# Peptides against a protein of PDB entry 5HOI: the designs that were tried, part 262

Target 1, 351 residues: chain A of PDB entry 5HOI
Amino acid sequence: FRYMPFSPAGTPFGFTDRRYLTMNEVGYVSTVKNSEQYSITVSFFDVGRFREYHFEDLFGYDLCFLNEKGTLFGQSKTGQIQYRPHDSIHSNWTKIIPLQAGERITSVAATPVRVIVGTSLGYFRSFNQFGVPFAVEKTSPIVALTAQNYRVFSVHYSQFHGLSYSLSELGTSSKRYYKRECPLPMSLPNINSDMKKDANLDYYNFNPMGIKSLFFSSYGDPCIFGSDNTLLLLSKWRSPEESKWLPILDSNMEIWKMSGGKETTDIHVWPLALAYDTLNCILVKGKHIWPEFPLPLPSEMEIRMPVFVKSKLLEENKAILNKKNEIGADTEAEEGEEDKEIQIPVSMAAE

## One batch from the design tools (peptide; made by RFdiffusion4, then SolubleMPNN)

Design b1_p25_2_s2 (from b1_p25_2, 12 letters changed)
Fold by OpenDDE base, seed 5:
Structure b1_p25_2_s2 (fold): chain B 351 residues (1-351), chain A 25 residues (1-25)
Amino acid sequence: as target 1 above (351 residues)
Amino acid sequence: SAEEERKKRRERLKKFFEELQKELE
């Protein structure tokens, strides 16, 4: 197994000279090969709030993380990282992460207050937004990172144990774990079934874990979107015994429904973010499962829980409502809302 | 507004599938 550099919603070059390093709800970062150099462009969906910028990359950055305040770049082999604030008030900074022989940076994440670097040997390195180091921790090999504020969602891989995840808070004085290397119930790409199309083989070589993206929801819940095109959300992560992964969207099923039940093998969902009750995504039409150039405008897909989970949540919500009614809370439950599509209750987010 | 942009994204999704349905007819 080779550890590949991972960035959220990053795309391969394929047979082209260009790819997306990363994309999310803020924008997208592209790189173009220009002989021995690369040209990087940082583009934004809100063109009124942010100005697009570009620079020449002499290092060949293969890792990227975009947030509302800046962009973090990394080079997986050399250990070089660069943080570029979007605002000209703050200076860019560069640092070299010390790597052992054969070690690679596998993922990077940045928030307005933290920078995180994960490696193929499981070194977890934390910094402030100015590149001042806090700590180095040894974990299982890190394959993906995302972060929101002080919170970090880490995905780990072991040849013996498969995928695991951690959820941690990087305070000023210490790291707190909510979850530490717990099993991640995500399906890995099946090389024999999925690789019948050459386009899928190219993507597998770029991203062997099939993690298209990972992010925090608008409510601060960890989300992951795998090769099966199912959006998983970690519910009740504050309660160690009650925490569970919820399959909140089967995007293949939603495409099938929206297409009138026609077989649509050339339509693909590319995940950006989860905002409230909607998946912000790029709809891709074509042979490749990833967006090409130019980038299509983002779409919003409503979250529809699979029917087998939907029924159970209805029963759980009915049981909670019945318990509230037994406790004498005169909440007039208007009877008329039975036929409304069960939105994920806001209460299931960020418990 | 952020709400107007959300509305536009939902409208883009609907239009995409309406156009696709016409191509498949």
Scores: peptide ipSAE 0.236, ipTM 0.795, DockQ to the pose 0.455
Fold by OpenDDE base, seed 1:
Structure b1_p25_2_s2 (fold): chain B 351 residues (1-351), chain A 25 residues (1-25)
Amino acid sequence: as target 1 above (351 residues)
Amino acid sequence: SAEEERKKRRERLKKFFEELQKELE
């Protein structure tokens, strides 16, 4: 096994001089190899909100995370990171993360308020949006990171225990864990079955965990999309004993249904984000399971959310909206809302 | 609006599969 740099929905070069470093609901970051240097372009789906920009990369950035306020870049071997705000109000900043011999940055994440760096030795480094360090924590080896606001979803790998995950909140004074290195029930790529096509071997060499992307939903739930093309959502993560991974979309089954039951071995879902009850994705047609150039326009697939998850998320959203409306007045409203137990019947996922 | 953009993304999905069905016939 080899630790590789991971970025959400990043693509390999394949046989080309260009790839996507990352993509999500905000936009996509591409890099083109020009002799010994790279040209990076940051593109947006909402062209009215943000202006596309490019720059020359002399470092060969192989890690990227895009959010609504800026782009974080990283170089896995040298430890160099760069944050570039999309606006001209805030300056770009660079840092070098100290790495031990053979240590690599494996993943980076950025929110408007936090920057996170994870390594192959399990060093978890946190910063504010200006690159001021908060802490260094030692965890199991980090293979993937995503973040939303103050929350971080991390995926860890052990040769003995396989995949685990953590869900944490990076406050001002301390890190809170909702989940700490819990088993992640995601299937790893099967080299013998999945690699019958040369195109799958190239992707496996780029991403040996098969994690196509991970993100937070619009409701703040951790989501992961593996090599099996199943979207997993972490439900009830606030209640440690009740927390479970829900297979909310089998994308292969949905493609098969939408094709009228025809063989669709050349159609692939490339995940971007989960917005409410829809997977925002790129539909890929071709030999490669990843999007090529130019990037197709995003599509939305409806997810089969269990009625109980949809109702609970609607209630939580109403409660969040009501709390946002009440925070217009007085200070001291108590934390005491009891997480009511909603049982989801197993039968709805099998039909 | 954000709702109009979602509607366009759902319409793109439908069109993609309608075109795919025609290519598989």
Scores: peptide ipSAE 0.235, ipTM 0.799, DockQ to the pose 0.407
Fold by OpenDDE base, seed 3:
Structure b1_p25_2_s2 (fold): chain B 351 residues (1-351), chain A 25 residues (1-25)
Amino acid sequence: as target 1 above (351 residues)
Amino acid sequence: SAEEERKKRRERLKKFFEELQKELE
């Protein structure tokens, strides 16, 4: 196994001189190879909210994270990171992350309030939005990161234990764990079946874990989209004993249904974000499972939970309703509305 | 509005599969 730099929804170069470093609901970051340098462009889906900008990259940034306030860049081998605010009010900053021999930055994430760097040796480094360091923690090797506000979703890999995940909150004084290196029930790429097509081999070499993207939902739930094209959502993560991964969308099955049951081997879902009940994605038509240039306009795919999961959620919701009706007599405890786990909308269970 | 943009994205998805069905027929 080789640790590769991961960015959410990043694409390989393939046979081209250009790729997407990252993309999400905010926009997309592209890089074009110009001899020994790169030209980076930061583009936005809402052209009225932000102005597209570009710059020359002499470092060869291979890591990127885009948010609503700025773009974080990283170079996996040198340890250089750069944060670029989208506005002209805040200054760009650059920092070198100290790396040990053979250590690489494997993933970076940025929110309006935090910058996170993860490495192949499992160093987890946290900063504020100005690049001021908070802490360095040693974890299992980090293969992917995403963040929303103060929360961080990290994916770890061990050769002995496979994939694990952590969910943490980076407060002002301390890191809180909601989940700490728990097993991640995601299917890894099947090298023997999936790699028979040359196009899939290039992607596997770029991303050995097959994690197309990971993000937080609009409700703040960790989401991951693997090589099996299934969207997993972490439900009930505030309650460690009740926390579970829900397969909320099989995108291959959804494409098959929407095509009228025809074979659609050249159509691929490229995940961007989960907003409420819809996966924001790029529909890709072609040999490659990733979007090429120009980038197609985003589409919204409705969440299609498997029938057995819908039935189980209905039973659990009935059990919760029955418990609420049994307990509902005496304890008027004003537990503040803010920490109520946003129940998966009952509408997902009604079909 | 954000709601109008969501509607356009859903309409694009529908149109994409309607066009795809015609290509596969």
Scores: peptide ipSAE 0.232, ipTM 0.797, DockQ to the pose 0.479
Fold by OpenDDE base, seed 4:
Structure b1_p25_2_s2 (fold): chain B 351 residues (1-351), chain A 25 residues (1-25)
Amino acid sequence: as target 1 above (351 residues)
Amino acid sequence: SAEEERKKRRERLKKFFEELQKELE
């Protein structure tokens, strides 16, 4: 087994000189091989909000994470990381992560407030958005990371125990675990059945875990999309005993329905994000299960979950907040910044 | 068959949503 660098919805080069380093709801990062260097382009779906930018990469960044404020790059072998704010007002920063012999950075994640680096030896390194280190923790080997605000979803791999996951919050003073190295009920790629097509072998060599992407939903629930093309959502994660993985979308089944019941082996779902009750994804047509160039427009697939309960609760909470503001109760609503996570009551927040 | 596996997936998904609805009533 080889630990490979993982980035959310990253694509292999295949037989081309170009690939996507990462993609999500914000945009997509591409890299092109130019002899001994790479040209990286950071592109956005909302062209009105963000301006596309490019730079020359002399390091060969093979890790990437895109958020609304910037892009984190990493080089798995050298340990170099770079954060590039989208806004030119903020300075880029570069840091070298100390790696042991044979250690690799396996995944990186960035939020507007945190940078996270995970390694093949299970070093979990946390930083602020300016590259100031908080802590180093030893965990099981990290194979994938994603983060939203202060929350981190990590996937771990053990040769003996298979896949596990953690869900943690990186406060200012301490790391809190909601879930710590719990079993992840995700199917690994089946080499014998799926690898009969050369295109699947190339993808397996790029991503041996078959994790196409992982992200947080718009409601802050951890999501993972594996090689079986099933979207799993972690429900009730605030209640350790009640926490369960929900198969909220079988994308193969939805493709089958959308095709009118025809067997379409050339249509693939490439996951970007879960927004409310829809999977934001790219519908790929072709030999490869990943998007080629140019990137197709994102599509939405409806999920059949009672997301309506969370949406109704959010609407009810907004309506309650709006009513409290209308009733003129001089409770100093501290001008808490727009990024106030709606504190969904602990009982309801993961339902 | 691939169709039987799809049917089993659909039935599992349907049962799962039916169980989830019952946990929410």
Scores: peptide ipSAE 0.021, ipTM 0.456, DockQ to the pose 0.024

Design b1_p25_2_s3 (from b1_p25_2, 14 letters changed)
Fold by OpenDDE base, seed 3:
Structure b1_p25_2_s3 (fold): chain B 351 residues (1-351), chain A 25 residues (1-25)
Amino acid sequence: as target 1 above (351 residues)
Amino acid sequence: SREERRKKRRERLKEFFAEEQKRLS
């Protein structure tokens, strides 16, 4: 297993000279390779709230986290991090994170009050928004981070135990755990099924955990969106014994419903954020499961627990068709192509 | 407003699939 730099909703270069370092509800950060240099652009969805800015990157930043106040950049191999406020009032700062031989920064997160760095050796480093260090803690190897205010959601990986998660609050003097390295019930990418399309191989080489994004909801609940395209939400996390992961959206099922039950192999959901009762996302059309350039405008998908699976609906529709054929009802079986349009049950059609 | 932006994003989702259905029909 190779630890790769993770950023929320980051995309690979693929066959292009450009990629998204990160994207969320605030905006998107792109990088373009120009010879040995990179040009980074920080763009915003609310163009009236923030001014787009760009700069030359001589370090090759491969980690990024965007918030409402600034952008954190990191270089996974060198340990360099940079924080750039969106306003011109606050100064940029740069720091080098000391890394051991073979250690990588695997993820970075920033809030208006905290900066967090996670590494492949499980070093969890916390700073204030000015880059003043608070603590260094050794955890299981960190593969992903997100943060909101003082809270940090971390995903850990062990070759023996698989995925785990922590939920912590970074006070001024102490770290409080709500959850500490608890099992994360997320499916890892199945190399044999998901790699059948060459276009997906590049993505899994870029992101071997298949975590498309992780974020806090507008209510402050940890969310994760894996390779199975299911949005998981951690409910009741304040009560350790009552806490559970809820599958609050099967995005493949929602695409299938919204397509009229047609098989859609070229439409993909790219997660940005969970705002109230809706997943803010990019609808991607094409061979790649990630958005290309230019970035499509964000869409909102309503969250719903997956009550039905496509396979069961296919079986039920086949059984209904077979019963109609036995009854001698002249349903003109339009010999429509193998992609039989599946009648979506009225109970599944969102009014 | 925030609500108008939310409405536009929901409308865009419906429009996207309506256009896609027309393309696949």
Scores: peptide ipSAE 0.280, ipTM 0.832, DockQ to the pose 0.642
Fold by OpenDDE base, seed 5:
Structure b1_p25_2_s3 (fold): chain B 351 residues (1-351), chain A 25 residues (1-25)
Amino acid sequence: as target 1 above (351 residues)
Amino acid sequence: SREERRKKRRERLKEFFAEEQKRLS
């Protein structure tokens, strides 16, 4: 296993010279290979609030985190990080994170008040928004980070224990844990099923954990979206005994319902954020599970707990069709019946 | 407004699948 640099909703280069470093509800950061250099563009969905900007990257930044105040960049191998405020009133700053031999920065996160760096050896480094260090803590190896205000959601990986998560608050004087390295009930990518399509191999080489994104909801709940295309939300995290992961959206099921029950193998959900009762996402059409260029406009998908399994609905619909065929013995079997729209129950049809 | 942007994103989701249904019909 190799620790790869992770950024929320980041995409691979694939066979192209360009990729998204990160994207969320604020905007998207792209990078283009220009011979020995990279050109980075920071774009925003609210064009009236922020202006797009670009710069030349001589370091080859492979880590990124975008917030409403600035963009954090990182280079996984060299340990270089750069924070760029969107407003020119505040200065850019650069810092080198000391790395041990073979250590990599695996994830970075930034809020208007905190900068967080996680490494393959489990070093958790915290800074203020000006790059002043607070603390260094050693944890299990960090594979992903996100942050909102003072709160940090971290994902850890151990070869022996698999995936775990922490939820912490970075106060002025101390770090408080709400959760510390608790088991994360997210399925890892299944190499044998998910990688049968060559297009998926490139993605899982880029992101071995299959974590498409992680973020905080608008209510401040940790969310994660894995390779199974299920949105998990951490409920009741303030009560240690009551805290649980809720599967609040099966995006494959929602695509299947919205397609009239047709098999849509070329439509994919790319997660951006959870706002109230809706997943903000990119609908991706094509062979790749990630968005290409240009970036499609964001869509909103309503969250629904997956009460129904696709297999059960297909069996129920087959049983209804078989009963209709037993009653309707006299109508000639015209060859065209394969295209019969699976009647989605009205209660499951998108109102 | 924020609500108008939300409405447009929901409409876009419906339009996307309506166009796909027409393409697959």
Scores: peptide ipSAE 0.278, ipTM 0.829, DockQ to the pose 0.615
Fold by OpenDDE base, seed 1:
Structure b1_p25_2_s3 (fold): chain B 351 residues (1-351), chain A 25 residues (1-25)
Amino acid sequence: as target 1 above (351 residues)
Amino acid sequence: SREERRKKRRERLKEFFAEEQKRLS
């Protein structure tokens, strides 16, 4: 296993000179490789609220977090971070995070009031929006971070225990934990099944955990979207005994349903944010599971509990077909009928 | 408005799959 820099909904370069460093409901940050330099562009979905800007990156920033007030950049190997406010009122600032030998920044997050840096050795570093440090805490190795206001959702990885998560609040005087290194019931990428397509290999080399994104919902609930394309939401996190992960959207099932039950291996959901009852996402069409350039306009998928698994629908349809064939025993069923369109139950199509 | 943007994003999802269904028909 290799610790890689993670940014929410970041994309690999692939065979191109450009990628998205991060994207969410606010906008998207792209980087283009120009010889030994990079050109970074910060773009917004609400063009009337913010002006697109660009700058030259001499450091090769591989970490990014975008919020409504600014963009945080980081370089995983050097420990350099930069915060760029979107307004001209506040100045940009740069800081070097001290890293031990072999330590990398794995993730960064920023809110209007906090900056957070997580590392491969489990150093959790907190700052205010001006880069003034609050604390350094040692945790399990951090693989992903997101933050909203004063709250931080962190994902940790242990070779022995797999994935865990923490939910904390960074007050002025102290850090409060709502959850501390609790088991995260997210499936890791299966190398043998998911890597059958060369196009997925590049992505899993870029993001070995398969975490496409993590964010807080509009209600302030932690959300994570893994390699299984299921959106998990942490429900009732204020009540430790009642807290649970809810699979609130199977995006593969929704694509399958919306395609009329056809196998659509070239359509992918790329998560941005959860706003109320809808996943804000990019619909990706193509070989790669991630969006290329230009970025398609965002879509919204309604969240639904996956009550029906595709396998059960397939079994039910096979059972219906077998019952039809038992009634019609004398007709040579030609071998070509296996590709018949699976009828989606009208109840599932009408909701 | 925010609501008009949501409506447009939901409409875009439906349009995307309607176009894909037409391509597969």
Scores: peptide ipSAE 0.282, ipTM 0.831, DockQ to the pose 0.674
Fold by OpenDDE base, seed 4:
Structure b1_p25_2_s3 (fold): chain B 351 residues (1-351), chain A 25 residues (1-25)
Amino acid sequence: as target 1 above (351 residues)
Amino acid sequence: SREERRKKRRERLKEFFAEEQKRLS
């Protein structure tokens, strides 16, 4: 097994000089190899909100994370990281992460408030958005990271125990764990079945875990999309005993339905984000399971959540809160309400 | 077959949703 640099929805070069370093709901980052240099382009789906920008990469960045405020780049071997705000008002910063012999940065994540670096030896390094370090923690080897606000979803790999995950919150003074190295019930790529096509071999050499992407949903739930093309969502993660992975979408089944019940082997779902009850994704048609150039427009796949539409419960809770505020009830809006687990009403939990 | 694997995944998805509905009932 070899630890490879992971970025959410990143693509291999394949037989080309270009690839996507990362993509999500905000946009996509591409790199083109030009002799000994790379040209990086940061592109956005909302062209009205953000301007595309490019720069020359002398380091050969192989790690990337895009958010609404900036882009984090990393070089897995050298330990170089760079944060580039989308707004030119804010300064770029660069840092070298100290790596041991044979250690690699395996994943990076960035939010508007945190930068996270994970390594093949399990060093978890946290920074603020300005590159000021908070802490270094030793965990099991990190293979993937994503983050939203102060929350971090990390995937770990052990040769003995397989895949595990952690869910943590990076406060100002301390790290809190909601989940710490719990078993991740994701299937690894089946070498015998999935590698029979040469086009898939390149992908699994690029990403041995077959994790196409991981992200937080719009509701702050950890999501992972593996090689089996099933979207898993971590439900009830605030309740340690009740927390479970929900297979909320079998994208192969949805492709089958959309194809009128025909077996299609040339249509692939490439995950970007989960927004409400829809998977934002690229529908890829071709030999490769990943998007090529130019990038197709994003598509939405409806998710039939088995659970009460969190959207309806959130809307109902917001409507109840707004009504309470209109009635002048001095119910101290506890500033922590955004982080309250949406209690399913007992009446609804009985249907 | 690939179809049997899809069927089995769909059955597991249906079973999972049916079990979740039963826990929510």
Scores: peptide ipSAE 0.021, ipTM 0.470, DockQ to the pose 0.024

